# Ledger of designs, part 183: peptides against a protein of PDB entry 5FRP

Target 1, 225 residues: chain A of PDB entry 5FRP
Amino acid sequence: VEWTESIPQIIATREDISKELNQALAKTFIDSDPRVRRTSVMIFNKVPVTEIWKNITNKAIYTSLLHLAREKHKEVRELCINTMAKFYSNSLNEIERTYQNKEIWEIIDTIPSTLYNLYYINDLNINEQVDSVIFEYLLPFEPDNDKRVHRLLTVLSHFDKKAFTSFFAFNARQIKISFAISKYIDFSKFLNNQESMSSSQGPIVMNKYNQTLQWLASGLSDSTK

## One batch from the design tools (peptide; made by RFdiffusion4, then SolubleMPNN)

Design b2_p28_7_s1 (from b2_p28_7, 14 letters changed)
Fold by OpenDDE base, seed 2:
Structure b2_p28_7_s1 (fold): chain B 225 residues (1-225), chain A 28 residues (1-28)
Amino acid sequence: as target 1 above (225 residues)
Amino acid sequence: DEELEEEYKKRQEEEEKKWEELEKLLKE
């Protein structure tokens, strides 16, 4: 654990990391101790993306990072999901595609598919996290239409069949949520009006409000678990 | 995992039914 914690500093200061160090680092991602695995994942958060690409040349490290998204240890898994999504976004923004880094890009380009495949685990906590990283890192708000489309096409271009399926389901759900929220707002306004509540429509709207709220809440995980 | 895919599909079908009921209510 201790030596692994020093790796971010080494990567940040050195232009070229030895093959031996890369091999040693690769082993930490599959270490039996979750603390070691966590520390290894944190390297991708602490070191600038450009330095990671420059110094981490062992493709096994990137592959191992992606595998941790399905790890049993909750904290490591959650960290990994956020880390790989952010790393993907940063890579798209800052790393040029070259012949030399092609093999690494082939792995990194699978991150979106890897994330969308997590929906098949059928875990509400994982689903929420994947939803979050999609909005934050994979398909963030982009006012430039050309950039937005290009980003979308980049994400989709490496999807497997399962990822496409979950992608469409995700988008369909978002449309539903948007509609439900719109109605929730309308009902809330109605219910906050005393005159409206005293009308014959009062009980009807209250019921609709409750049903809408229940549906919206059902899509959320229990934060206490 | 084929089993996970089937479970996912079943869940989606159940969720769709719940949505359809709500949507009907909300569009009235």
Scores: peptide ipSAE 0.453, ipTM 0.904, DockQ to the pose 0.736
Fold by OpenDDE base, seed 1:
Structure b2_p28_7_s1 (fold): chain B 225 residues (1-225), chain A 28 residues (1-28)
Amino acid sequence: as target 1 above (225 residues)
Amino acid sequence: DEELEEEYKKRQEEEEKKWEELEKLLKE
């Protein structure tokens, strides 16, 4: 664990990282100790993306990172999902595609598909996390239309069939949520008016309000679990 | 993988039914 914790500093200060170090690092991603795996993932969070691409040349490391998205250890998995999404976004923004880094890009380009495939695990906590990283890192708000379209096309161009399916389901769900929230706001305004509540529509709107809340809540994970 | 996909589809169908019921209520 201790030597792995030193790797971020080494990568940041040394331009010449040996093949041996890459091989050693690759082994840490499959270590039996979750703490070692966690520390390995954290390298991608602590080291600038440009330095990672420069110094980590073993493709097995990137492949192993992606595999941890399905890790049994919850903390490691959650960290990995956030890390790989952020790393993908940073790579798109800061790393040029060259002949030399083509093999690594082939792996990194599968991150969106890897994330969208996590919806098939049918875990509410995972679903919420994937939703979050999509908004934050994969398809962030972009006011420039050309950039937005280019980013979308980049993400979609490497999807498998399952990822496309979950992508469309995600978008459909967001439209539904938006509609439900809009109605929730309308009902809330109605219910806050005493004259409206005393009308014949009062009980009807109250029911709609409750049903809307129930549906919205059903999509949320239990934070106590 | 096939089992998980089937479970996913089943869940989506159930969720869609719940939504349709709510949507009907909200559009009335």
Scores: peptide ipSAE 0.453, ipTM 0.904, DockQ to the pose 0.771
Fold by OpenDDE base, seed 4:
Structure b2_p28_7_s1 (fold): chain B 225 residues (1-225), chain A 28 residues (1-28)
Amino acid sequence: as target 1 above (225 residues)
Amino acid sequence: DEELEEEYKKRQEEEEKKWEELEKLLKE
């Protein structure tokens, strides 16, 4: 653990990390101690993306990082999911595709598919986290249409069949949520109007309001678990 | 993997039924 914690500093200070160090680092991602695995994942959070790409050249490290998305240890898994999504986004924004880094990009380009495949685990906490990282890192809000489309095409270009399926399901759900929220707002406005509440439609709208809220709430993970 | 996929499909079907019921109510 202690030596692994020193890795971010080493990467930050050295232009070229030895092959031996890369091999040693690769082993930490599969260490039996979750603290070691956690520390290893944190390297990708603590070190700038450009320095990671420059110094971490062992493809096994990147592959191992992606595997931790299905880690049994909850904390490590959650950290990994956030880390890999952020790393993907940063890589797209800051790293050029070259002949030298092609093999690493082949792995990194699978991150979206890896994340969308997590929906098949059928875990509410995982689903919520994946939803979150999609909005934050994979497909963030982009006002420029060309950039937005380009990003989307980039994400989709490396999907497997399962990822496409979950992608479509996700999008369909978002449309439904958007509609429900729109109705929630309408009902809220109606219920806040005294004349409307005293009308014959008052009880009807109240019922619709309650049903809408119930549906919206059912889509949220239980924060107590 | 196949079992998980089937479970996923079942969940999606259940969610769709709930949505259809709500959607019908909201469009009335």
Scores: peptide ipSAE 0.452, ipTM 0.903, DockQ to the pose 0.769
Fold by OpenDDE base, seed 5:
Structure b2_p28_7_s1 (fold): chain B 225 residues (1-225), chain A 28 residues (1-28)
Amino acid sequence: as target 1 above (225 residues)
Amino acid sequence: DEELEEEYKKRQEEEEKKWEELEKLLKE
């Protein structure tokens, strides 16, 4: 654990990271101790993306990072999912595609598919996290139409069949959620008006409010678990 | 995993039914 914690400093100070160091780092991603695996993932959060691409050249490290998205250890898995999504976004923004880094890009380009495939685990906590990283890192808000379309096409261009299916399901769900939230707001305003609540519509709106809230809540994971 | 995929499909169908019921109520 201690030597792994030193890796960010080494990468920041040294340009000549040895093949041996890369090999040693690759082993930490498959270590039996979840603390070691966690520390390894944190390297991608602590080191600038440009330095990662420059100094971490062993493709096995990137492949192993992606595999941790399905790890049994919750904390490591959650960290990994956030890390790989952020790393993907940063890479798209800051790393040029060259002949030399082609093999790494072939792995990184599968991150969106890897994330969308997590929906098939059927875990509410994982689903919520994947939803979050999609909005934050994969398909963030972009006011420029050309950039937005280009980003979307880039994300979709490496989807497998399952990822494509879950992508459509995700979008459909977001439309539903948006509609439900809009109604929730309308009902809340109605219920805060005394005259409206005293009307014949009062009980009807209260019922709709409760059912809407129940549906919205059913899509959320238990934060205590 | 084929089993997980089938479970996913089943869940999506159940969720769709629940949504359709709510949507009908909300559009009235």
Scores: peptide ipSAE 0.454, ipTM 0.904, DockQ to the pose 0.733

Design b2_p28_7_s2 (from b2_p28_7, 16 letters changed)
Fold by OpenDDE base, seed 2:
Structure b2_p28_7_s2 (fold): chain B 225 residues (1-225), chain A 28 residues (1-28)
Amino acid sequence: as target 1 above (225 residues)
Amino acid sequence: DEELLKKYEENQKEEEEKWKKLEELLKE
């Protein structure tokens, strides 16, 4: 564990990491100790993306990182999901595609598919996290239309069939949520008006409000778990 | 993988039914 904790500093300071170090690092991602795996994931979170690409050349490390998205250990899994999404975004923004890094890009380009495939686990907590990283890292707000479209096409270009299916389901759900929120706002405004509440429509709107809220809440994971 | 997909599809169907009920309520 202690030597693994030193790796970020080594990567940040050295331009060339030895093959042996890469091999050693690869082993840490599959270590039986969750703490070791966590520390390994944190390398991708702490070290600048440019330094990672420069110094981590063993493709097995990247593959292993992606596998941790389905890790049984909750903390490691959650960290991995956030880390890989962020790493993907940073890579798209900062790393040029070259012949030399083609093999690594082939792995990194599967991150969106890997994330969208997590929906099939049918876990609300995972779903919520994936939703979050999609908005934050995979398909962030971009005012430039060309950049936005290019990003979308890049994300979709490496989808497998399952990822496409979950992608469409995600989008459909977002439309529903948007509609529900809109109605929630309308009902809230209505209920905040005393005259409206005293009307014959008061109880009806209250019911609609409650049903809407219930549906919205049901889509959220239990924060206590 | 097939089992997970099946469960996913079943869950999506159930959620769609819940949505349809709500949508009907909200459109009136």
Scores: peptide ipSAE 0.450, ipTM 0.902, DockQ to the pose 0.744
Fold by OpenDDE base, seed 4:
Structure b2_p28_7_s2 (fold): chain B 225 residues (1-225), chain A 28 residues (1-28)
Amino acid sequence: as target 1 above (225 residues)
Amino acid sequence: DEELLKKYEENQKEEEEKWKKLEELLKE
């Protein structure tokens, strides 16, 4: 653990990380101690993306990182999911595709599929986290249409069949949520109007309001679990 | 993976039914 914690500093300061160090680092991602695995994942958070790509050349490290998305240890898994999503986004923004880094890109390009495949675990907490990282890192808000489309195509270009399926399901769900929220707002406005609330429509709208909230709430994970 | 997929599909079906019920209510 101690030596692994020093890795971010080494990567940040050294340009000639040895093959041996890469091999040693690769082993930490599969270490039996979750603290070691956690520390290893944190390297990707502490070191600039450009330095990671430059110095971490062992593809096994990246593969192992992605594997931790299905880690049994909750903290490590959650950290990994956020880390890989962010790393993917940063890589797209900052790293050029070259002949030298082709093999690494082949792995990194599978991150979206890896994340979308997590929906099949059928865990509400995981689902919520995946939803979050999709909005934050994979398909963030982009006002430029060309950039948005390009990003989308990039994300989709390496999808497997399962990822496509979950992608479509995700989008369909978001449309539903959007509609429900819109209605929630409308109902809220109605209910906040005393004249409207006192009308014959008052009870009807109240019911719709409650049902809408119930549905919206049912889609949220319990933060206590 | 196949088992997980099956469970996923079943869950999606149930959620769709819940949505359809709500949607019908909201369109009235």
Scores: peptide ipSAE 0.449, ipTM 0.902, DockQ to the pose 0.769
Fold by OpenDDE base, seed 5:
Structure b2_p28_7_s2 (fold): chain B 225 residues (1-225), chain A 28 residues (1-28)
Amino acid sequence: as target 1 above (225 residues)
Amino acid sequence: DEELLKKYEENQKEEEEKWKKLEELLKE
């Protein structure tokens, strides 16, 4: 654990990361101790993306990182999901595609599919996290149309069949949520008006409000878990 | 994992039914 904790500093300050160090680091991602795995994942959060690409050349490390998205240990899994999404985004923004880094890009390009495939686990907590990283890192808001389209095409270009399916489901769900929220707001405004609430429509709107709220709430994970 | 996919599809159908019920209510 201790030596792993030193790796971020080493990578940030040194350019001569040895093959042996890469091999040793690769082993930490599959260590039986979740603390070791966590520390290893944190390297990707603490070290600039450019330095990671430069110094971490063992493709097994990247592959192992992606595998941790399905980790049984909740904390490690959650960290991994956020980390890999952020790393993907940063890589797209800062790393050029070259002949030398082609093999690593082949792995990194699978991150979107890896994330979208997590929906098939049917876990609400995981679903919420994946939703979050999609909005934050995979398909962030971009006012420039050309950039937005280019980003979308990049993300989709490496999707497997399952990822496409979950992608469409995700988008459909977002439309539903948006509609429900819009109605929730309308109903809230109505119910805050005393005259409206006292009208014959009062009870009807109250029911719609409650049903809408219930549906919205049902999509949320248990905060105690 | 075919089993997970099947479960996913079943869950999606159930959720869609719940949505359709709500949608009908909200569009009135």
Scores: peptide ipSAE 0.449, ipTM 0.902, DockQ to the pose 0.726
Fold by OpenDDE base, seed 1:
Structure b2_p28_7_s2 (fold): chain B 225 residues (1-225), chain A 28 residues (1-28)
Amino acid sequence: as target 1 above (225 residues)
Amino acid sequence: DEELLKKYEENQKEEEEKWKKLEELLKE
């Protein structure tokens, strides 16, 4: 653990990390101690993306990072999901595609598929996290149409069949949520009016309000778990 | 994983049924 914690500083200050150090770092991602795995993932959060690409040249490290998205240890898994999504976004923004880094890009380009495939675990906590990182890192708001389309095409170009399926399901779900929220607002306004509540429509709208709220809530994970 | 996919599809079917019921109610 201790030596792994020193890696961010080493990468930040050195431009020529040895092959041996890369090999040693690769082993930490599969260490039996979740604290070691966590610390290894944190390297990708603490070190600038440009420095990571320069100094971490062992492709096994990147592959191992992606595997931790399905980690049994909750904390490590959650950290990994956020980390790999952010790293993907930063890489797209800051790293040029060259012949020398082609093999690493081949791995990094699979991050979107890796994330979208997590929906098939059928875990509400994971689903919420994946939703969040999609909005924040994978497909963030972009006012420039050309950039937005280019980003979308980049993400989709490496999708497997399962990722495409979950992608469409995600978008469909967002439309449903938007509609439900719109109705929720309408019903809330109605219920806040005493005259409206005293009408024959009062009980009907109350029922619709409750059903809408129940559906919205059912899509949320239990924060206590 | 085929088993996970099957479970996912079953869950999606159930969720779609719940949505259709709600959607019908909300469009009235």
Scores: peptide ipSAE 0.449, ipTM 0.902, DockQ to the pose 0.735

Design b2_p28_8_s3
Fold by OpenDDE base, seed 1:
Structure b2_p28_8_s3 (fold): chain B 225 residues (1-225), chain A 28 residues (1-28)
Amino acid sequence: as target 1 above (225 residues)
Amino acid sequence: DWEKKLEEEEKKWEEIEKEYKELEELKK
């Protein structure tokens, strides 16, 4: 653990990391101690993306990072999901595609597919996290149409069949959520009117209000668990 | 199976959406 904690400083200060150091770092991602794995993931958060690409040349490290998205240890998994999404976004923004880094890009380009495939686990906590990182890192708000389309095409260009399916399902769900929220507002306004509440439609609207809330709540993870 | 679950959820939503539209028409 202590050795791994020193790696961010080493990467930040040294221009050339030895093959031996890369090999040693690769082993930390598969360490039996979740604290070591966590610390290894944190390297990608603490070190600038440009320095990571420059100094971490062992493709096994990147592959291992992606595998931790399905880690049994909850904290490590959650950290990994956020880290890989952020790293993907930063890489797209700051790293040029060259002949020398082609093999690493082939791995990094699979991050969107890796994340969208997590929906198939059918875990509410994972789903919520994937939703979050999609909006924050993969497909962030972009007012420039050309940039937005380019990012979208980049993300989709490496999808497998399952990722495409989950992508379409995700978008459909977002539309439904928006619709449900709109209905929630409409029903709330109706129920706040005394004349409307006392009408024959009052009980019907109240029922739909409750159903809408239940549907919205069913998509949320339990923060107490 | 996740795909079957999605199909079931879609059917449920279609029913809910239909009910919402009917309710809106009644409110007019």
Scores: peptide ipSAE 0.051, ipTM 0.651, DockQ to the pose 0.562; fails the geometry check
Fold by OpenDDE base, seed 5:
Structure b2_p28_8_s3 (fold): chain B 225 residues (1-225), chain A 28 residues (1-28)
Amino acid sequence: as target 1 above (225 residues)
Amino acid sequence: DWEKKLEEEEKKWEEIEKEYKELEELKK
């Protein structure tokens, strides 16, 4: 753990990291101790993306990072998912595609597919996290239409069949959620008006309000777990 | 398992959407 914690400083200070260091780092990602794995993932959060691409040249490290998205240890998995998504976004923004880094890009380009495939685990906590990182890092709001389309095409260009299916399902769900929230607001306004509540429609709207809340809540993870 | 879940979710939504439409018709 202590050794791995020193790696960010080493990467930031040294221009050339030896093959031996890369090999040692690769082993930390598959260490039996979740604390070691966590520390390894944190390297990607503490070191600038440009320095990571420059100094971490062992493709096995990137592959291992992606595998941790399905880690059994909750804390490590959650950290990995956020780290992976952020790293993908930063790479797209700051790293040029060259002949020398082609092999690494081939791995990084699979991050969107890797994330969308997590929906098949059918875990509400994971689903919520994937939803969050999609909006924050993969497909962020972009007012420029050309940039937005280009980003979308980049994300989709490396999808497998399962990722495409999840992508369409995700978008459909978002439309439903937006509609449900809109109805929730409308019903709330209606119920807050005493005249409306005392009308013949009052009980009907109250029932729909409760159904809407129940539906919305069913899609949310328990924050206490 | 995932496809089945998606189908179940879609069915639940269809039921809710139907109820919303019915309510809108009652408000007219």
Scores: peptide ipSAE 0.065, ipTM 0.664, DockQ to the pose 0.685; fails the geometry check
Fold by OpenDDE base, seed 2:
Order: structure tokens, then C-alpha cells, then sequence
Structure b2_p28_8_s3 (fold): chain B 225 residues (1-225), chain A 28 residues (1-28)
């Protein structure tokens, strides 16, 4: 653990990391101790993306990072999901595609697919996290239409069949959620009006309001678990 | 298993959407 904790500083100060160090780092990602794995993932959060690309040349490290998104340890998994999404976004923004880094990009370009495939686990906590990182890192708000489309195409360009399926399902769900929220607002306004509540429609709207809330809540993870 | 779940969710939504449309028609 202590050795792994020193790696960010080493990467930040050295222009070139030895092959041996890369190999040693690769082993930490598959260590049996979740603390070691966590520390390894944190390297990608603590070190600037440009320095990571420059100094981390072992493909196995990137592959192992992606693999941790499906590990059993919840904390490490959650950290990994956030980390890889952020790293992907930062890489798109800051790293040029060259012949020299092509092989690493081939791995990094699979991050969106890796994330969207997590929906198949059918875990509400994972789904919520994936939803979050999609909006925050993969497909962030972009007022420029050309940039937004370019980002979208980039994300989709390396999807496998399963990722495409989950992508479309996600979008469909978002539309439904938006509609449900709109109805929730409408019903709330109705229920806040005393005259409306006293009308024959009052009980009906109240029922629909409750159904809407229940549906919305069913898509949320239990914060206590 | 996931596809089945999606289908189930879609069916539930269709029911809700139908009810919403009916309610809107009653308000007209």
C-alpha cells in the first residue's frame, strides 16, 4: 500500500517511468487487498491525464483499470467507475491521437462501452452511478452543437451491440423520466389548489400523483444499502 | 434477463402513459 501511494509523486516528477515500474504497478491493480487496488485507481485521479499518458505505457494497467469496474468490492468498483469515466473525458479533451499512443487509445475508447455494459448487471446502485457519470463525463452538457455531436459520435463509435442496446434503453428511460417529472409538477400544482382538490377530480389526481411518485422512486437506489 | 426487465419496465410505462392520456382527455 505504501509503495503504491508513492506512485503519483513519482509519475509527477519523472519524465519516463521504467518498464519495471510499469510492470510492478500493473500487479497492484490485481492485488488481493482492496486497499492496494483502491490506491492504484487513485493514481488516475491524482496525476494529470497528460502525465498518465506519458508515463504509463503498460497496456495491462489500462485493461486492469477497466476490469475493476466489475469487481466485487463496492468501494473500489464505485471509485473505478467514476475514475475511468473522468479519465476518458479528460483524455478526449487533452490527449491527441498519435501513432505512438494508438494502442492505448484502443483500450480507452472502450470505456463508454464498458460503462454501458454495466447496466446488464441490473443493480440499481450501479445503474444510478452509470447514469451519473454519463451526464457528468461521457456526454456532458455542451452548448456547441458541433462539439456535442462530435462527442456523441466518438462515444458511440466503439460501442458493442450490448452497449448500443443499453444506450437506447437509457435514452428511452430518460424521456419517460422527464415526462413523469412534468406530470408530477402538474399534479402538484393541481393538488396545491384548494378548489381543485375539492373537485371531483381531486381524488383521481391524488392517486395519479402517488403513482407517479412511486414510479419515479422505483428507479432510485436505496441510499441505505 | 436484462432484456426481459426492460420489457417489463416498458409495459409498466405504457400503462402509466395511457392513464395520463386518459386523464388529459377528461380535463378537456
Amino acid sequence: as target 1 above (225 residues)
Amino acid sequence: DWEKKLEEEEKKWEEIEKEYKELEELKK
Scores: peptide ipSAE 0.065, ipTM 0.661, DockQ to the pose 0.613
Fold by OpenDDE base, seed 4:
Structure b2_p28_8_s3 (fold): chain B 225 residues (1-225), chain A 28 residues (1-28)
Amino acid sequence: as target 1 above (225 residues)
Amino acid sequence: DWEKKLEEEEKKWEEIEKEYKELEELKK
């Protein structure tokens, strides 16, 4: 753990990390101690993306990072999911595609698929986290249409079949959520109007309001679990 | 399991959506 904690500083201070150091670092990602794995993942959060790409050249490190998204230890998994999503976004924004980094990009380009495939685990906490990182890092809000489309195409260009399926399901769910929220607002306005509440439709709208709330709530993860 | 869940959710949504549409028609 102590050794791994020193790695961010080493990467930040050295121009070139030796092959031996890369090999040693690769081993930390598969260490039996979750604390070691956690510390290893944190390297990607603490070190600038440009320095990571420059100094971490062992592809096994990147592959191992992605594998941690499905590990058993909850805290490490959650950290990994956030880390890889952010790293993907930062890489797209800051790292150019070159011949020298092609092999690493081949791995990084699988991050979207890796994340979307997590929906198949059917865990509400994981689903919520994946939803969050999609909006925050993979497909963030972009007012420029051309940039937005370009990002979308980039994300989709490396999808496997399962990722496509989950992608479409996700989008369909978002449309439903949006519609439900819209109805929630409409019903709320109706119920806040005294004249409307006194009408024959008052009880009906109240019922629909409650149903809408229940549906929305059912999609939320239990934070206590 | 995921596909089945999606199908179940879709069915539930279709029911809700139908009810919403019916309610809107009643308001006209």
Scores: peptide ipSAE 0.062, ipTM 0.656, DockQ to the pose 0.676

